Peptides against a protein of PDB entry 4N3Y. Designs and how they scored, part 12

Target 1, 83 residues: chain A of PDB entry 4N3Y
Amino acid sequence: ETRDQVKKLQLMLRQANDQLEKTMKDKQELEDFIKQSSEDSSHQISALVLRAQASEILLEELQQGLSQAKRDVQEQMAVLMQS

## One batch from the design tools (peptide; made by RFdiffusion4, then SolubleMPNN)

Design b1_p9_5_s1 (from b1_p9_5, 4 letters changed)
Fold by OpenDDE base, seed 3:
Structure b1_p9_5_s1 (fold): chain B 83 residues (1-83), chain C 83 residues (1-83), chain A 9 residues (1-9)
Amino acid sequence: as target 1 above (83 residues)
Amino acid sequence: as target 1 above (83 residues)
Amino acid sequence: NPIFDEIFG
């Protein structure tokens, strides 16, 4: 009886240990995944920020150009009316 | 000529604005994704930590039980030898 | 943006 109990406990101990090791591995993998994922996304976000900034600058330039072009058209029309 | 330039600039401005808005949206989505992903994984890690802790406690209990069972077997054998 | 409204309005 006691011998059987010992063997049963040995098996249970092994199973528990296997589960513990697996859980620890899973935890580590998830931690590594989050770290890597965050780094990857952070880099991507930074790249997108730079792209957005570039687009913003371009917009400002185009707006300035458009405004100037509009003024130029108006000026040309005014000159034509005076001629 | 200038009129055509104005129209061209208008188109370019619209395109640039669309790109800017898209980029800003993409950035926001990625930021939200990282936040949500991190929260989800953090919760999962916490759950796994708790499971690991439970397994560790179980292991300790089983080890104690196994050790006691082994001693009990030895004691029973000793008694039998004295009988 | 008033500039955009002026341009595209």
Scores: peptide ipSAE 0.021, ipTM 0.434, DockQ to the pose 0.018
Fold by OpenDDE base, seed 4:
Structure b1_p9_5_s1 (fold): chain B 83 residues (1-83), chain C 83 residues (1-83), chain A 9 residues (1-9)
Amino acid sequence: as target 1 above (83 residues)
Amino acid sequence: as target 1 above (83 residues)
Amino acid sequence: NPIFDEIFG
Protein backbone atom coordinates (compact mmCIF):
# COMPACT_ATOMS: atom_id res chain seq x y z
CA GLU B 1 0.00 0.00 0.00
CA THR B 2 1.57 3.21 -1.22
CA ARG B 3 0.26 5.35 1.62
CA ASP B 4 2.10 3.27 4.16
CA GLN B 5 5.16 3.33 1.96
CA VAL B 6 5.05 7.10 1.87
CA LYS B 7 4.91 7.28 5.64
CA LYS B 8 7.80 4.86 5.91
CA LEU B 9 9.90 6.88 3.52
CA GLN B 10 9.12 10.07 5.40
CA LEU B 11 10.42 8.53 8.58
CA MET B 12 13.51 7.22 6.86
CA LEU B 13 14.10 10.61 5.32
CA ARG B 14 13.95 12.32 8.68
CA GLN B 15 16.34 9.79 10.13
CA ALA B 16 18.77 10.21 7.28
CA ASN B 17 18.60 13.96 7.55
CA ASP B 18 19.23 13.85 11.27
CA GLN B 19 22.26 11.66 10.72
CA LEU B 20 23.53 13.99 8.06
CA GLU B 21 23.22 17.01 10.30
CA LYS B 22 24.85 15.18 13.16
CA THR B 23 27.80 14.20 11.02
CA MET B 24 28.22 17.71 9.74
CA LYS B 25 28.18 19.02 13.28
CA ASP B 26 30.77 16.49 14.36
CA LYS B 27 33.02 17.50 11.51
CA GLN B 28 32.70 21.15 12.35
CA GLU B 29 33.51 20.54 15.99
CA LEU B 30 36.61 18.64 15.01
CA GLU B 31 37.76 21.42 12.76
CA ASP B 32 37.20 23.94 15.51
CA PHE B 33 39.13 21.77 17.92
CA ILE B 34 42.07 21.48 15.58
CA LYS B 35 42.11 25.19 15.02
CA GLN B 36 42.05 25.99 18.70
CA SER B 37 44.62 23.35 19.55
CA SER B 38 46.96 24.68 16.92
CA GLU B 39 46.60 28.22 18.14
CA ASP B 40 47.22 27.25 21.74
CA SER B 41 50.31 25.27 20.88
CA SER B 42 51.51 28.01 18.60
CA HIS B 43 51.53 30.44 21.48
CA GLN B 44 53.48 28.01 23.59
CA ILE B 45 55.98 27.59 20.80
CA SER B 46 56.32 31.33 20.51
CA ALA B 47 57.09 31.59 24.19
CA LEU B 48 59.71 28.90 23.92
CA VAL B 49 61.23 30.59 20.92
CA LEU B 50 61.61 33.77 22.90
CA ARG B 51 63.23 31.91 25.74
CA ALA B 52 65.59 30.23 23.34
CA GLN B 53 66.51 33.56 21.87
CA ALA B 54 67.18 34.96 25.30
CA SER B 55 69.41 32.02 26.08
CA GLU B 56 71.19 32.52 22.81
CA ILE B 57 71.90 36.12 23.66
CA LEU B 58 73.22 35.12 27.05
CA LEU B 59 75.40 32.48 25.48
CA GLU B 60 76.88 34.98 23.09
CA GLU B 61 77.59 37.43 25.87
CA LEU B 62 79.21 34.77 27.98
CA GLN B 63 81.32 33.65 25.06
CA GLN B 64 82.51 37.17 24.54
CA GLY B 65 83.28 37.53 28.21
CA LEU B 66 85.15 34.27 28.24
CA SER B 67 87.17 35.26 25.23
CA GLN B 68 88.10 38.52 26.83
CA ALA B 69 88.99 36.89 30.10
CA LYS B 70 91.18 34.41 28.29
CA ARG B 71 92.94 37.19 26.47
CA ASP B 72 93.45 39.02 29.73
CA VAL B 73 95.10 36.01 31.27
CA GLN B 74 97.30 35.58 28.25
CA GLU B 75 98.32 39.19 28.44
CA GLN B 76 99.27 38.81 32.07
CA MET B 77 101.37 35.81 31.21
CA ALA B 78 103.10 37.72 28.46
CA VAL B 79 103.95 40.54 30.83
CA LEU B 80 105.38 38.11 33.33
CA MET B 81 107.55 36.48 30.69
CA GLN B 82 108.88 39.80 29.52
CA SER B 83 109.76 41.08 32.96
CA GLU C 1 91.50 37.27 39.94
CA THR C 2 91.01 36.70 36.23
CA ARG C 3 91.72 32.98 36.34
CA ASP C 4 88.84 32.40 38.68
CA GLN C 5 86.69 34.65 36.56
CA VAL C 6 87.48 32.56 33.50
CA LYS C 7 86.46 29.39 35.29
CA LYS C 8 83.27 31.02 36.44
CA LEU C 9 82.42 32.14 32.94
CA GLN C 10 83.10 28.67 31.58
CA LEU C 11 80.60 27.21 33.98
CA MET C 12 78.05 29.86 33.19
CA LEU C 13 78.57 29.28 29.50
CA ARG C 14 77.94 25.58 29.84
CA GLN C 15 74.82 26.24 31.83
CA ALA C 16 73.54 28.71 29.28
CA ASN C 17 74.27 26.34 26.45
CA ASP C 18 72.47 23.51 28.18
CA GLN C 19 69.45 25.68 28.70
CA LEU C 20 69.52 26.75 25.08
CA GLU C 21 69.63 23.19 23.84
CA LYS C 22 66.88 22.17 26.21
CA THR C 23 64.65 24.96 24.99
CA MET C 24 65.29 24.09 21.38
CA LYS C 25 64.43 20.49 22.08
CA ASP C 26 61.23 21.47 23.82
CA LYS C 27 60.22 23.60 20.88
CA GLN C 28 60.90 20.81 18.42
CA GLU C 29 58.86 18.35 20.43
CA LEU C 30 55.95 20.75 20.48
CA GLU C 31 56.10 21.21 16.76
CA ASP C 32 56.18 17.47 16.25
CA PHE C 33 53.22 17.07 18.55
CA ILE C 34 51.19 19.65 16.68
CA LYS C 35 52.01 18.04 13.38
CA GLN C 36 51.00 14.61 14.54
CA SER C 37 47.87 15.84 16.24
CA SER C 38 46.79 17.65 13.12
CA GLU C 39 47.35 14.62 10.96
CA ASP C 40 45.41 12.35 13.27
CA SER C 41 42.49 14.73 13.45
CA SER C 42 42.61 15.25 9.72
CA HIS C 43 42.06 11.57 9.14
CA GLN C 44 39.14 11.56 11.50
CA ILE C 45 37.65 14.50 9.67
CA SER C 46 38.09 12.71 6.38
CA ALA C 47 36.22 9.71 7.70
CA LEU C 48 33.40 11.90 8.91
CA VAL C 49 33.26 13.67 5.58
CA LEU C 50 32.80 10.36 3.84
CA ARG C 51 30.05 9.38 6.22
CA ALA C 52 28.34 12.69 5.67
CA GLN C 53 28.52 12.20 1.94
CA ALA C 54 27.02 8.75 2.25
CA SER C 55 24.21 10.16 4.33
CA GLU C 56 23.67 12.87 1.78
CA ILE C 57 23.32 10.31 -0.97
CA LEU C 58 20.84 8.34 1.08
CA LEU C 59 18.89 11.48 1.82
CA GLU C 60 18.64 12.33 -1.84
CA GLU C 61 17.48 8.84 -2.72
CA LEU C 62 14.88 8.88 0.00
CA GLN C 63 13.63 12.26 -1.11
CA GLN C 64 13.24 10.98 -4.63
CA GLY C 65 11.42 7.93 -3.39
CA LEU C 66 9.16 10.03 -1.24
CA SER C 67 8.33 12.31 -4.11
CA GLN C 68 7.49 9.39 -6.33
CA ALA C 69 5.36 7.76 -3.68
CA LYS C 70 3.49 10.99 -3.16
CA ARG C 71 2.83 11.27 -6.86
CA ASP C 72 1.62 7.69 -6.96
CA VAL C 73 -0.88 8.36 -4.23
CA GLN C 74 -2.09 11.45 -6.01
CA GLU C 75 -2.52 9.49 -9.19
CA GLN C 76 -4.61 6.90 -7.42
CA MET C 77 -6.79 9.61 -5.99
CA ALA C 78 -7.26 11.12 -9.41
CA VAL C 79 -8.33 7.78 -10.85
CA LEU C 80 -10.85 7.33 -8.09
CA MET C 81 -12.35 10.74 -8.68
CA GLN C 82 -12.68 10.12 -12.39
CA SER C 83 -14.43 6.78 -12.03
CA ASN A 1 83.97 28.85 16.80
CA PRO A 2 87.25 28.28 18.56
CA ILE A 3 85.80 29.35 21.89
CA PHE A 4 83.16 26.66 21.71
CA ASP A 5 85.78 24.12 20.79
CA GLU A 6 87.91 25.01 23.77
CA ILE A 7 85.03 24.98 26.22
CA PHE A 8 83.02 22.03 24.99
CA GLY A 9 85.48 20.08 22.89
Scores: peptide ipSAE 0.021, ipTM 0.431, DockQ to the pose 0.019
Fold by OpenDDE base, seed 5:
Structure b1_p9_5_s1 (fold): chain B 83 residues (1-83), chain C 83 residues (1-83), chain A 9 residues (1-9)
Amino acid sequence: as target 1 above (83 residues)
Amino acid sequence: as target 1 above (83 residues)
Amino acid sequence: NPIFDEIFG
C-alpha cells in the first residue's frame, strides 16, 4: 500500500536525520578535541623548550666555573710548590 | 694553610663536575622527552585527522541519502494524492 | 530541520 510505503519512508528519513545529526556532533567534538590537544601540546612543548634553554645557560655557567676552579687549583698548587 | 686550601678547591672542583654531569644528563633526558612527545602527538593527531576525514565522507553520504529520501517521500505522496 | 519541516510540518 502506498500509504504504508510513505510511512515507511518517513521513518527512514527520520532515522537518517538522526544519524546525520549524531555524526555531525561527533565530528564537531572531534575537531574541538584536536584543536585543544594541539594547543595544549604546543604550550607544553614551549615550556619544555624554555626549561631546556635555562639548562643550557646553567651548563655554560657551570663550565665556566669549572674552568676557573681548575685554574685556581693550579695556581694554588704552584704557590705551594714555591713555598 | 695552602695545602688545605688546595684540598678544599679540589673538592669544590669535584662537586662542580658532579653538578655539571648531572645537569648534562638532565638536559639530554629533557631533549629526548621533547622529541618523543612531539612524535607521539604528531602520530595521534594524524590518526584523529584521518578519523575526521572518514566522518566527513560519511556525512556527505548521509546528506545525499537524506536528500534522496526526501525526494522519494515527495514522490510517493504525489502518487498517493493521485490515486 | 527544514527538510523535516517540509515533510512532516
Scores: peptide ipSAE 0.023, ipTM 0.461, DockQ to the pose 0.016
Fold by OpenDDE base, seed 2:
Structure b1_p9_5_s1 (fold): chain B 83 residues (1-83), chain C 83 residues (1-83), chain A 9 residues (1-9)
Amino acid sequence: as target 1 above (83 residues)
Amino acid sequence: as target 1 above (83 residues)
Amino acid sequence: NPIFDEIFG
């Protein structure tokens, strides 16, 4: 019976539409999540980069200080040997 | 005492170097994680897009079917009224 | 690292 067929198709159409809207919503939420996650992680990476750079500067300063201290020890030893 | 100062600086230098290497490693691991996460999520988005497209096609087909069924009902009613 | 080798080697 044709009328019953129409009723069935109407139900199927509503179901299909609901599925479509749900899928589009899920996609949008996933995209938003990825965007936010990437931005957050980018900030974390930047923070770690800055920390690494600070540590590098410290390393260089300490190396220079160590070299100077070593030279100072050598100089003191030389003076003592000459006394 | 200068020698003791050198010893102290050596320790500080090792600590600084260890911190630097650790930080660089952490950064690399974070970058790897972000890259992999983004790729995985991209696949998920693609899958959802395909599902949405399939649902859209179904929606269009059902709409067309519904329209045809509606016309068929109207035609049948017209025939009955003319009999 | 040559610098580290010089300092700690």
Scores: peptide ipSAE 0.023, ipTM 0.436, DockQ to the pose 0.018

Design b1_p9_5_s2 (from b1_p9_5, 4 letters changed)
Fold by OpenDDE base, seed 1:
Formats: structure tokens, sequence, C-alpha cells
Structure b1_p9_5_s2 (fold): chain B 83 residues (1-83), chain C 83 residues (1-83), chain A 9 residues (1-9)
């Protein structure tokens, strides 16, 4: 009967809309997750970059210091051998 | 008329289904994006960690070398002053 | 079309 058909279709339409609503919610949650995850990763990467840069600066300083120390020793030895 | 109602409901159901299908597709794309993005970030972070660790090892080596060099110089000076 | 197929398929 047509009336019964209408009722059945209405029910199915409700079901479809309910599922749609749920899927839309899930989609939104994923978008939120992406946003937060991306931000967290970005911050972590930035911190590591800074750490690497700081270490590299110190490396350069130590290398320079070592070279200078060597020169100083050489100069002192020259003076000693000269006198 | 009931028949017209049925047709209208069928149309609306098709529309809902179409929208649902699209939303499901979008959701899947987001999931794929999350997976790939997460992997990429993980690899990048790992690389930076390794770089930081390598730099720190070199720092320690340079510091040790500097200290030893200082000791060597001190010992040499002691010998010179003694003789 | 999953829902449509479920109903009218």
Amino acid sequence: as target 1 above (83 residues)
Amino acid sequence: as target 1 above (83 residues)
Amino acid sequence: SPIYQQIFG
C-alpha cells in the first residue's frame, strides 16, 4: 500500500540523515585532529632545529678555540726555544 | 497525493545518499592525509634527532680533546722548566 | 551510492 510505502521511505530517509550526521561529525573530528597534530609536529620540529643550531654553534666555537690554543702553544714553544 | 509524496521522498533520499557518499569520500581522504602526514613528520623528527645527537657527540669529543691538549701543554712546560 | 542501493537496489 502506498501509505505504507511512504512510511517506509520516511524511515529510511531518517536513517540516511542520521548516518550523514554521524559521518559529518567524524569528518570534523578528523579535521580537528589534523590541525592539532600538525601544530604539535611543527613545534617539535622547530625545537629540534633550534637545538641542532645551538649545538653547531658550540661546535664552531670549540673548533676555533682549539685552533687558537694550538697557535698559542706553538708561539710559546718558539719563545722558549729561542731563549 | 500519496504517490507524489512517495516520489518526493525518493528524491530527497537520493539527495541524502549523494551527500553521504561525498562526505564519506572526504572522510577517507582526510584519513589518508593523516596517515601520510604523520609518517612524514615522524621521519623528519627522527632525522633531526639523529643530527642533534651527532652534533652533541662531536661536542664532547672536542671538549675532551681540548682538555687533553691543555694537559699536554702543561706537562711539556713542566719538563722545560725542570731542565 | 550505498544508502540508495540499500533501499532501492
Scores: peptide ipSAE 0.193, ipTM 0.442, DockQ to the pose 0.008; fails the geometry check
Fold by OpenDDE base, seed 2:
Structure b1_p9_5_s2 (fold): chain B 83 residues (1-83), chain C 83 residues (1-83), chain A 9 residues (1-9)
Amino acid sequence: as target 1 above (83 residues)
Amino acid sequence: as target 1 above (83 residues)
Amino acid sequence: SPIYQQIFG
């Protein structure tokens, strides 16, 4: 019966529309999540880079200080041996 | 005392080096995570896009079917009234 | 910095 067929198709159409809208919403939320996640992670990486750079500077300074201190010890030892 | 100063600097140097290596490792792991996460999410988005497209096709087909069914009902009603 | 160049170079 044609009238009942129309009723069935109307239901199916509503279901299809609901499915479509849900899928589009899910897609949008996923895209938003990815964008935000990438931005947040980028900031985290930047922070770690800065920390690494600070550590590199510290390392270089400490290495220079260590070398100088070593030389100072050697000089003092030499002076003592010459006394 | 200079000798003790050297010892102190050596400890600080080791600590700085450990800090640097740890930071570099953390950075690398973060980069790997971001890359993998982005790839996985990209696949998920693609899947949702395909699902949305399928729903769109279904929606169009159902709309056409609904329109045709509606016209069929109208034709039948007209025939009945003419009898 | 090698790390900086590796990421932003």
Scores: peptide ipSAE 0.111, ipTM 0.468, DockQ to the pose 0.181
Fold by OpenDDE base, seed 5:
Structure b1_p9_5_s2 (fold): chain B 83 residues (1-83), chain C 83 residues (1-83), chain A 9 residues (1-9)
Amino acid sequence: as target 1 above (83 residues)
Amino acid sequence: as target 1 above (83 residues)
Amino acid sequence: SPIYQQIFG
């Protein structure tokens, strides 16, 4: 029956539209999540890079201090031996 | 007292070395974490991109189906009116 | 559909 076919097609149309709208929403949420996640990761990594740089500077300072301390100890020992 | 100074300097040397080693370890762990985190994020984002692409394809198919369904409904209604 | 299942399955 043609009338019944029309009704069936109308239902299919509505169902298709519902699915489309749902999928569109899901896609949008996914895109938003990707964007946010990328930004968050970028900021986090940047912060970690900065901390790593600071650590490197500290290491250099500590190494210098260690070397100086070693020299100072050697000097003091020499003085002891000469006294 | 020179002897006491030497002992003090030796302690300072040991302490400096301990701090240096600790900091070196921390730096290494930080670098490892950054690397791992970057890789993990990269893979995750790639997966999400693929899913987004699939979603787009699905949306296109649904839109096409919707359009066709609309046309079919219109055709059937026309037939009804002519019958 | 396979695509739907791929995304939401």
Scores: peptide ipSAE 0.106, ipTM 0.447, DockQ to the pose 0.044
Fold by OpenDDE base, seed 4:
Structure b1_p9_5_s2 (fold): chain B 83 residues (1-83), chain C 83 residues (1-83), chain A 9 residues (1-9)
Amino acid sequence: as target 1 above (83 residues)
Amino acid sequence: as target 1 above (83 residues)
Amino acid sequence: SPIYQQIFG
């Protein structure tokens, strides 16, 4: 009986060790995933911020052009009224 | 000719305005996307952090169990050697 | 606009 108990405990020891190593691996994978996910998101956000900034510049250019076009129309209308 | 020029400029004005409004909308959509993406990532990261913490607790429990199992095996072996 | 095309394709 004692011998059987020893064998049982040895099995439990091995099983516990295997589970421990598995859990350690799982934890490490989770940590790596978190890190990678964060980095990927950061890069994507940075890229999109740059695009938004480019759009802002374009908006400003368009606004300037629109204002000029409006002025040009007004000027031409003035010419028409004077002629 | 002058009248034609006025009409042309009026068209250009309308086109510029339409493009401006479109660009403004596109910019807003980009900003909204950035915000949503960031929030989604943040929530996912938080959830994964919790899982990692739970795994850490499990690891500690397993380590304790493993140590106890090892001690139990040693004790039983001692009994066998003494009998 | 070339810039617009670059940003929004």
Scores: peptide ipSAE 0.120, ipTM 0.447, DockQ to the pose 0.071

Design b1_p9_5_s3 (from b1_p9_5, 4 letters changed)
Fold by OpenDDE base, seed 4:
Structure b1_p9_5_s3 (fold): chain B 83 residues (1-83), chain C 83 residues (1-83), chain A 9 residues (1-9)
Amino acid sequence: as target 1 above (83 residues)
Amino acid sequence: as target 1 above (83 residues)
Amino acid sequence: SPIFQEIFG
C-alpha cells in the first residue's frame, strides 16, 4: 500500500538524518581532539626542551667545577710533597 | 693538616663526578623521553587524521543517500496523490 | 699510590 510505503520511507529519511547528524558530531569531536592533543603535546615538549637546556647548563657548570676541583687537589698535593 | 685537606678535596672530587654522571644520565633519559613522546604523538595524530577522513567520506555518502531518500519520498507522495 | 692514580691518571 502506497501510504505505508511513504511512511516507511519517511522513517528511513529520519534515521538517515539522525545518522548524519551523529557522524557530523563525531567528526567534529575528533577534530577538536586532534587539535587539543597537538597543543598539549607541543606545550609539554617545549617545557621538556627547556628542562633539557637547563640540565645542559648544569652539566657545563659541573664540568667546570670538576676541573677546578681536580686542579685544587693537584695544587694541594704539590704542597704536601713540598712539606 | 695538609693530608686531611687533600683527602677532603678528593672526596669533593668524587662527589662532583658522581653528580656529573647522574646529571648526564638524567639528561639522556629526558632526551629519549622527548623523542619517544613525539613519535607516539605523531603516530596517533596520523591515525586520527585517517579516521577523520573516513568519517568525511561516510558523511558524503550519507548526504547522497539522504538526498535520494528524500526524492523517493517525494515520488511516492506524488503517486499517492494521483491514486 | 692508588690515590695518585685516581687524581693524575
Scores: peptide ipSAE 0.020, ipTM 0.472, DockQ to the pose 0.013
Fold by OpenDDE base, seed 2:
Structure b1_p9_5_s3 (fold): chain B 83 residues (1-83), chain C 83 residues (1-83), chain A 9 residues (1-9)
Amino acid sequence: as target 1 above (83 residues)
Amino acid sequence: as target 1 above (83 residues)
Amino acid sequence: SPIFQEIFG
């Protein structure tokens, strides 16, 4: 019976449309999540990079200080040896 | 005392270097995580896109079927009215 | 001496 067939197809159409809309929504939410996650992680990486750079500067300064201290000890020892 | 100063600076140097290495490692791991996460999500999005496209095709087919069914009902009604 | 090695090593 054609009338019943129409009703069946209408139901299927509604179901298909609902699924389509749901899928599109899910896709959009996933894209939004990825975008936000990437931005957050980018900020985190930037913070770590700055921390690493600060540590590098400290390392260089400490190395310089260590070298100077070593030279100072050597100089003091030389003075003592001369006396 | 200079000798003690050297020892202190050496300790600080080691600590600074350890922190630098740790920070660089953390950064690298974070970058790796982001890369992998993005790739995984990209695959997920692709799957959702394909699903949405399939649903869209179904929707179009059902709409066409619905239209045809509707026309068939109308035609049957017309025949009945003519008899 | 260990001290010498520490400083000059």
Scores: peptide ipSAE 0.017, ipTM 0.440, DockQ to the pose 0.011
Fold by OpenDDE base, seed 3:
Structure b1_p9_5_s3 (fold): chain B 83 residues (1-83), chain C 83 residues (1-83), chain A 9 residues (1-9)
Amino acid sequence: as target 1 above (83 residues)
Amino acid sequence: as target 1 above (83 residues)
Amino acid sequence: SPIFQEIFG
């Protein structure tokens, strides 16, 4: 009886240890994932911000070009009216 | 000749406007994506941190259980030796 | 776009 109880407890101990090791691994993996995910997202966001900034510059150029184009049309129309 | 030039410039103006609108849309989409991505990542990270914290608690419980199990085995062995 | 390039190119 007692001997059987001891063996049962030994098994329980082994099982507990296995679960402990598994949990430790899972925790570490989660922590690593969080760190990596944060870094990856940060890099991606930074890259996209730069891309957006490039688009901002392009927008400014297009806006200026559009304004100039409008002026050019007006100028050409004026020339047309004089001819 | 001049009339043709005017029409050409009008077309150019339309094309420039189309490109401007497209670029504006692209920029806005990128900015929205950055915002949403950051928010999503933040939420995901927070959730995973909570999960890791839960695992930490479980680890503590398992460690305590493991220690207790060891003590129980020792106690049972002592009883066995006395019988 | 050839016209675009004429404006901005």
Scores: peptide ipSAE 0.050, ipTM 0.482, DockQ to the pose 0.019
Fold by OpenDDE base, seed 5:
Order: sequence, then structure tokens, then C-alpha cells
Structure b1_p9_5_s3 (fold): chain B 83 residues (1-83), chain C 83 residues (1-83), chain A 9 residues (1-9)
Amino acid sequence: as target 1 above (83 residues)
Amino acid sequence: as target 1 above (83 residues)
Amino acid sequence: SPIFQEIFG
């Protein structure tokens, strides 16, 4: 019966629409997740870069201090040898 | 005593060197971590992008199917009205 | 869904 065919097709249409809407939602969630993930990673890496830069500065200071300390030791040793 | 001063300075030098070496190691580990993290994130995001692309294709197919289904229903309804 | 499969399967 044609009537029954129409009803069947209407159901099929509804099911197709349901699937479409679900997929659209899933896609949107995926895009949102990617966006958020990228932002989070960016911020985290930026923080790590800053920390690395701070470490670099500290290293330079330590190296400088070490060099000075070495010079001081050498000077003291010289004084000792002269005394 | 100068001798004692020298010994003190030698200790200070050793301590400074220890700190320097530790800091150098920490810096290296930090750089390695950043590198690895970036690579991991890149791979993960790439996978998500591919999944999103697949979803896009599916959406297009579903939309096409939905349109066809709608047309089919309309045709069937027309037949019913003519019968 | 069997009906969905009929359409898109």
C-alpha cells in the first residue's frame, strides 16, 4: 500500500535526520576539543619556554660566578705562595 | 689563615660547579620535554584533524541522502494523492 | 537501524 510506503519513508527520513544531527554535534564537539587542546598546549609551552629562559639566565650568572670564584682561588693561592 | 681561606674557596668552587651542572641538566631535560610534548601534540592534533575530515565527508553523504529521501517521500505522496 | 541501513547501507 502506498500509504504504508509513505509512512516507511517518513520514518527513514526521521532516522536520517537524527543521524545527521548527531553527526553534526559530534563534529562540533571535535572542533571545540581541537581548539581547546591547541590553546592549552600553546599556553603550556609558552610557560615552559619562559622557564627555560630563566634557567638560561641563571646559568649565565652561575658561570660568571664560577669564573670569578676560580680567579679568587688563584689569587689566594698566589698570596699563600708569596707569604 | 690563608690556607684555610683557600680551602674554603675551593669548597665554594666545587659547590658552584655542582649547582651549575645540576642546572645544565635541568635545562636539557626541560628542552627535551618541550620537544617531545610538541611532537606528541602535533601527532594527536593531526589525528583529530583526519577524524574531523572523515566526519565532514560523512555529513555530506548524509545530507545528500536526506535530500534524496525527502524527494522520495514527496514523490510517494504525490502518487498517493493521484491514486 | 535496519531502516537506516536500508537507505545508506
Scores: peptide ipSAE 0.033, ipTM 0.477, DockQ to the pose 0.019

Design b1_p9_5_s4 (from b1_p9_5, 4 letters changed)
Fold by OpenDDE base, seed 2:
Structure b1_p9_5_s4 (fold): chain B 83 residues (1-83), chain C 83 residues (1-83), chain A 9 residues (1-9)
Amino acid sequence: as target 1 above (83 residues)
Amino acid sequence: as target 1 above (83 residues)
Amino acid sequence: SPIFEEIFG
């Protein structure tokens, strides 16, 4: 009876230990995944921010150019009307 | 010439603005995704940590039980040898 | 768009 109990407990111990090790491994892998994913996404966001900023600068320049072009057209029209 | 230039710049302006808006939207979506992903993963890690802790407790209890069972076997053997 | 590619390409 007692000898059989020891064997049972030994099996349970091995199973418990295996589960513990597996769980710890899974946790570590998840932590590594999250860390890497966050770093990759951070780089992606940074790239998008830079792109947005470049687009914003271009937009402002184009708006200024558009305004100037419009004024130039108006000036040309005025000259033509004066002749 | 100038009138055509204005039209060209207007098209470029619209395209630039569209790209700007798209880029800003993409950035926001990425930020939202990262936030949600991190929260979900945090919950998952927490669950795994709890499982690991439970397994650790069980492991310790089983080890203690195993030691006791081993001692009991030894005691029974000693009794048998005395008879 | 050729214009877009000229600007953002």
Scores: peptide ipSAE 0.034, ipTM 0.446, DockQ to the pose 0.023
Fold by OpenDDE base, seed 3:
Structure b1_p9_5_s4 (fold): chain B 83 residues (1-83), chain C 83 residues (1-83), chain A 9 residues (1-9)
Amino acid sequence: as target 1 above (83 residues)
Amino acid sequence: as target 1 above (83 residues)
Amino acid sequence: SPIFEEIFG
């Protein structure tokens, strides 16, 4: 009886240890994932911000081009009216 | 000749406007994506941090249980030695 | 494991 109880407790101890090790690993993996995910997201966001900035510059160029095009049309129309 | 030039410039103006609108949309989409991505990542990280904290608590419980189990085994062994 | 659950619930 007592002997059986001891063996049972020994098994429980082993199982507890296995679960402990597993939990420790899981915790570490989660922490690593959080760190990596944060870094990856940060890098991605930074890259996309740069892309957006490039688009901003392009937008400015297009706006200026559009204005110039309008002026060019007006100028050509003026020439046409003079001819 | 001049008439053709005017029409060409009008087309160019329309094309420029179309590209401008497209670029504006793209820029806005990128900005929205950055915002949403950051928000999503932040939420995910927070959730995983909570999960890690839960694992930390479980780890503490397991450690305490392991210690108790060891003590229980020792106690049962002592009883066995007395019987 | 039922034994594990017995200890830690």
Scores: peptide ipSAE 0.028, ipTM 0.479, DockQ to the pose 0.021
Fold by OpenDDE base, seed 4:
Structure b1_p9_5_s4 (fold): chain B 83 residues (1-83), chain C 83 residues (1-83), chain A 9 residues (1-9)
Amino acid sequence: as target 1 above (83 residues)
Amino acid sequence: as target 1 above (83 residues)
Amino acid sequence: SPIFEEIFG
């Protein structure tokens, strides 16, 4: 019966529209997730880079200190040998 | 006493060296972490991009189907009106 | 001297 067919098609149309809207929402959420994830990662990586740089500076300072300490030991050893 | 001074400086040297090695290790671990984190994020983002693209294709298909369904309803309505 | 070797070895 034609009337029943029309009603069935109307239902199909509504269902299709609902699915379309759902998919659009899901896509948008995914895009937002990608953006947020990228930003979060970028910030974290930047912070870690700064930390690594600070460690590098500390390493250089420690190396300098170690060299100085070695020189100090050598100097004191010389004094000891002369005493 | 000079001998005691030398011993003290030797201890300081060892401690400095230990700290240096520890710092070097920490730096390396941090660099490895940054690298791994970046790679993991890159892979995840790539996968999400593919998923988004798939959703886009589905959206297009749904839009086409929706348009067809609408046309079908219109056609059946015309039949109904003529009956 | 062991001390010497530790420092300069």
Scores: peptide ipSAE 0.019, ipTM 0.470, DockQ to the pose 0.013
Fold by OpenDDE base, seed 5:
Structure b1_p9_5_s4 (fold): chain B 83 residues (1-83), chain C 83 residues (1-83), chain A 9 residues (1-9)
Amino acid sequence: as target 1 above (83 residues)
Amino acid sequence: as target 1 above (83 residues)
Amino acid sequence: SPIFEEIFG
């Protein structure tokens, strides 16, 4: 019966639409997740870069201090040898 | 005593060197971590992008199918009205 | 869904 065929097709249409809407939602969620993930990673890496830069500065200071300390030791040794 | 001063300075030098070496190691580990993290994130995001692309294709197919189904229903309804 | 698969399967 044609009537029954129409009803069947209407159901099929509804099911197709449901699937479409679900897929659209899933896609949107995926896009949102990617966006958020990228932002989070960017912020985290930026923080790590800053920390690395701070470490670099500290290293330079330590190296400088070490060099000075070495010079001081050498000077003291010289004084000792002269005494 | 100068001798004692020298010994003190030698200790200070050793301590400074120890700190320097530790800091150098920490810096290296930090750089390695940043590199690895970036690579991991890149791979993960790439995978998600591919999945999103697949979803896009599916959406297009579903939309096409939905349109066809709608047309089919309309045709069936027309037949019913003519019968 | 069986009906869905009938259309798109």
Scores: peptide ipSAE 0.029, ipTM 0.474, DockQ to the pose 0.019

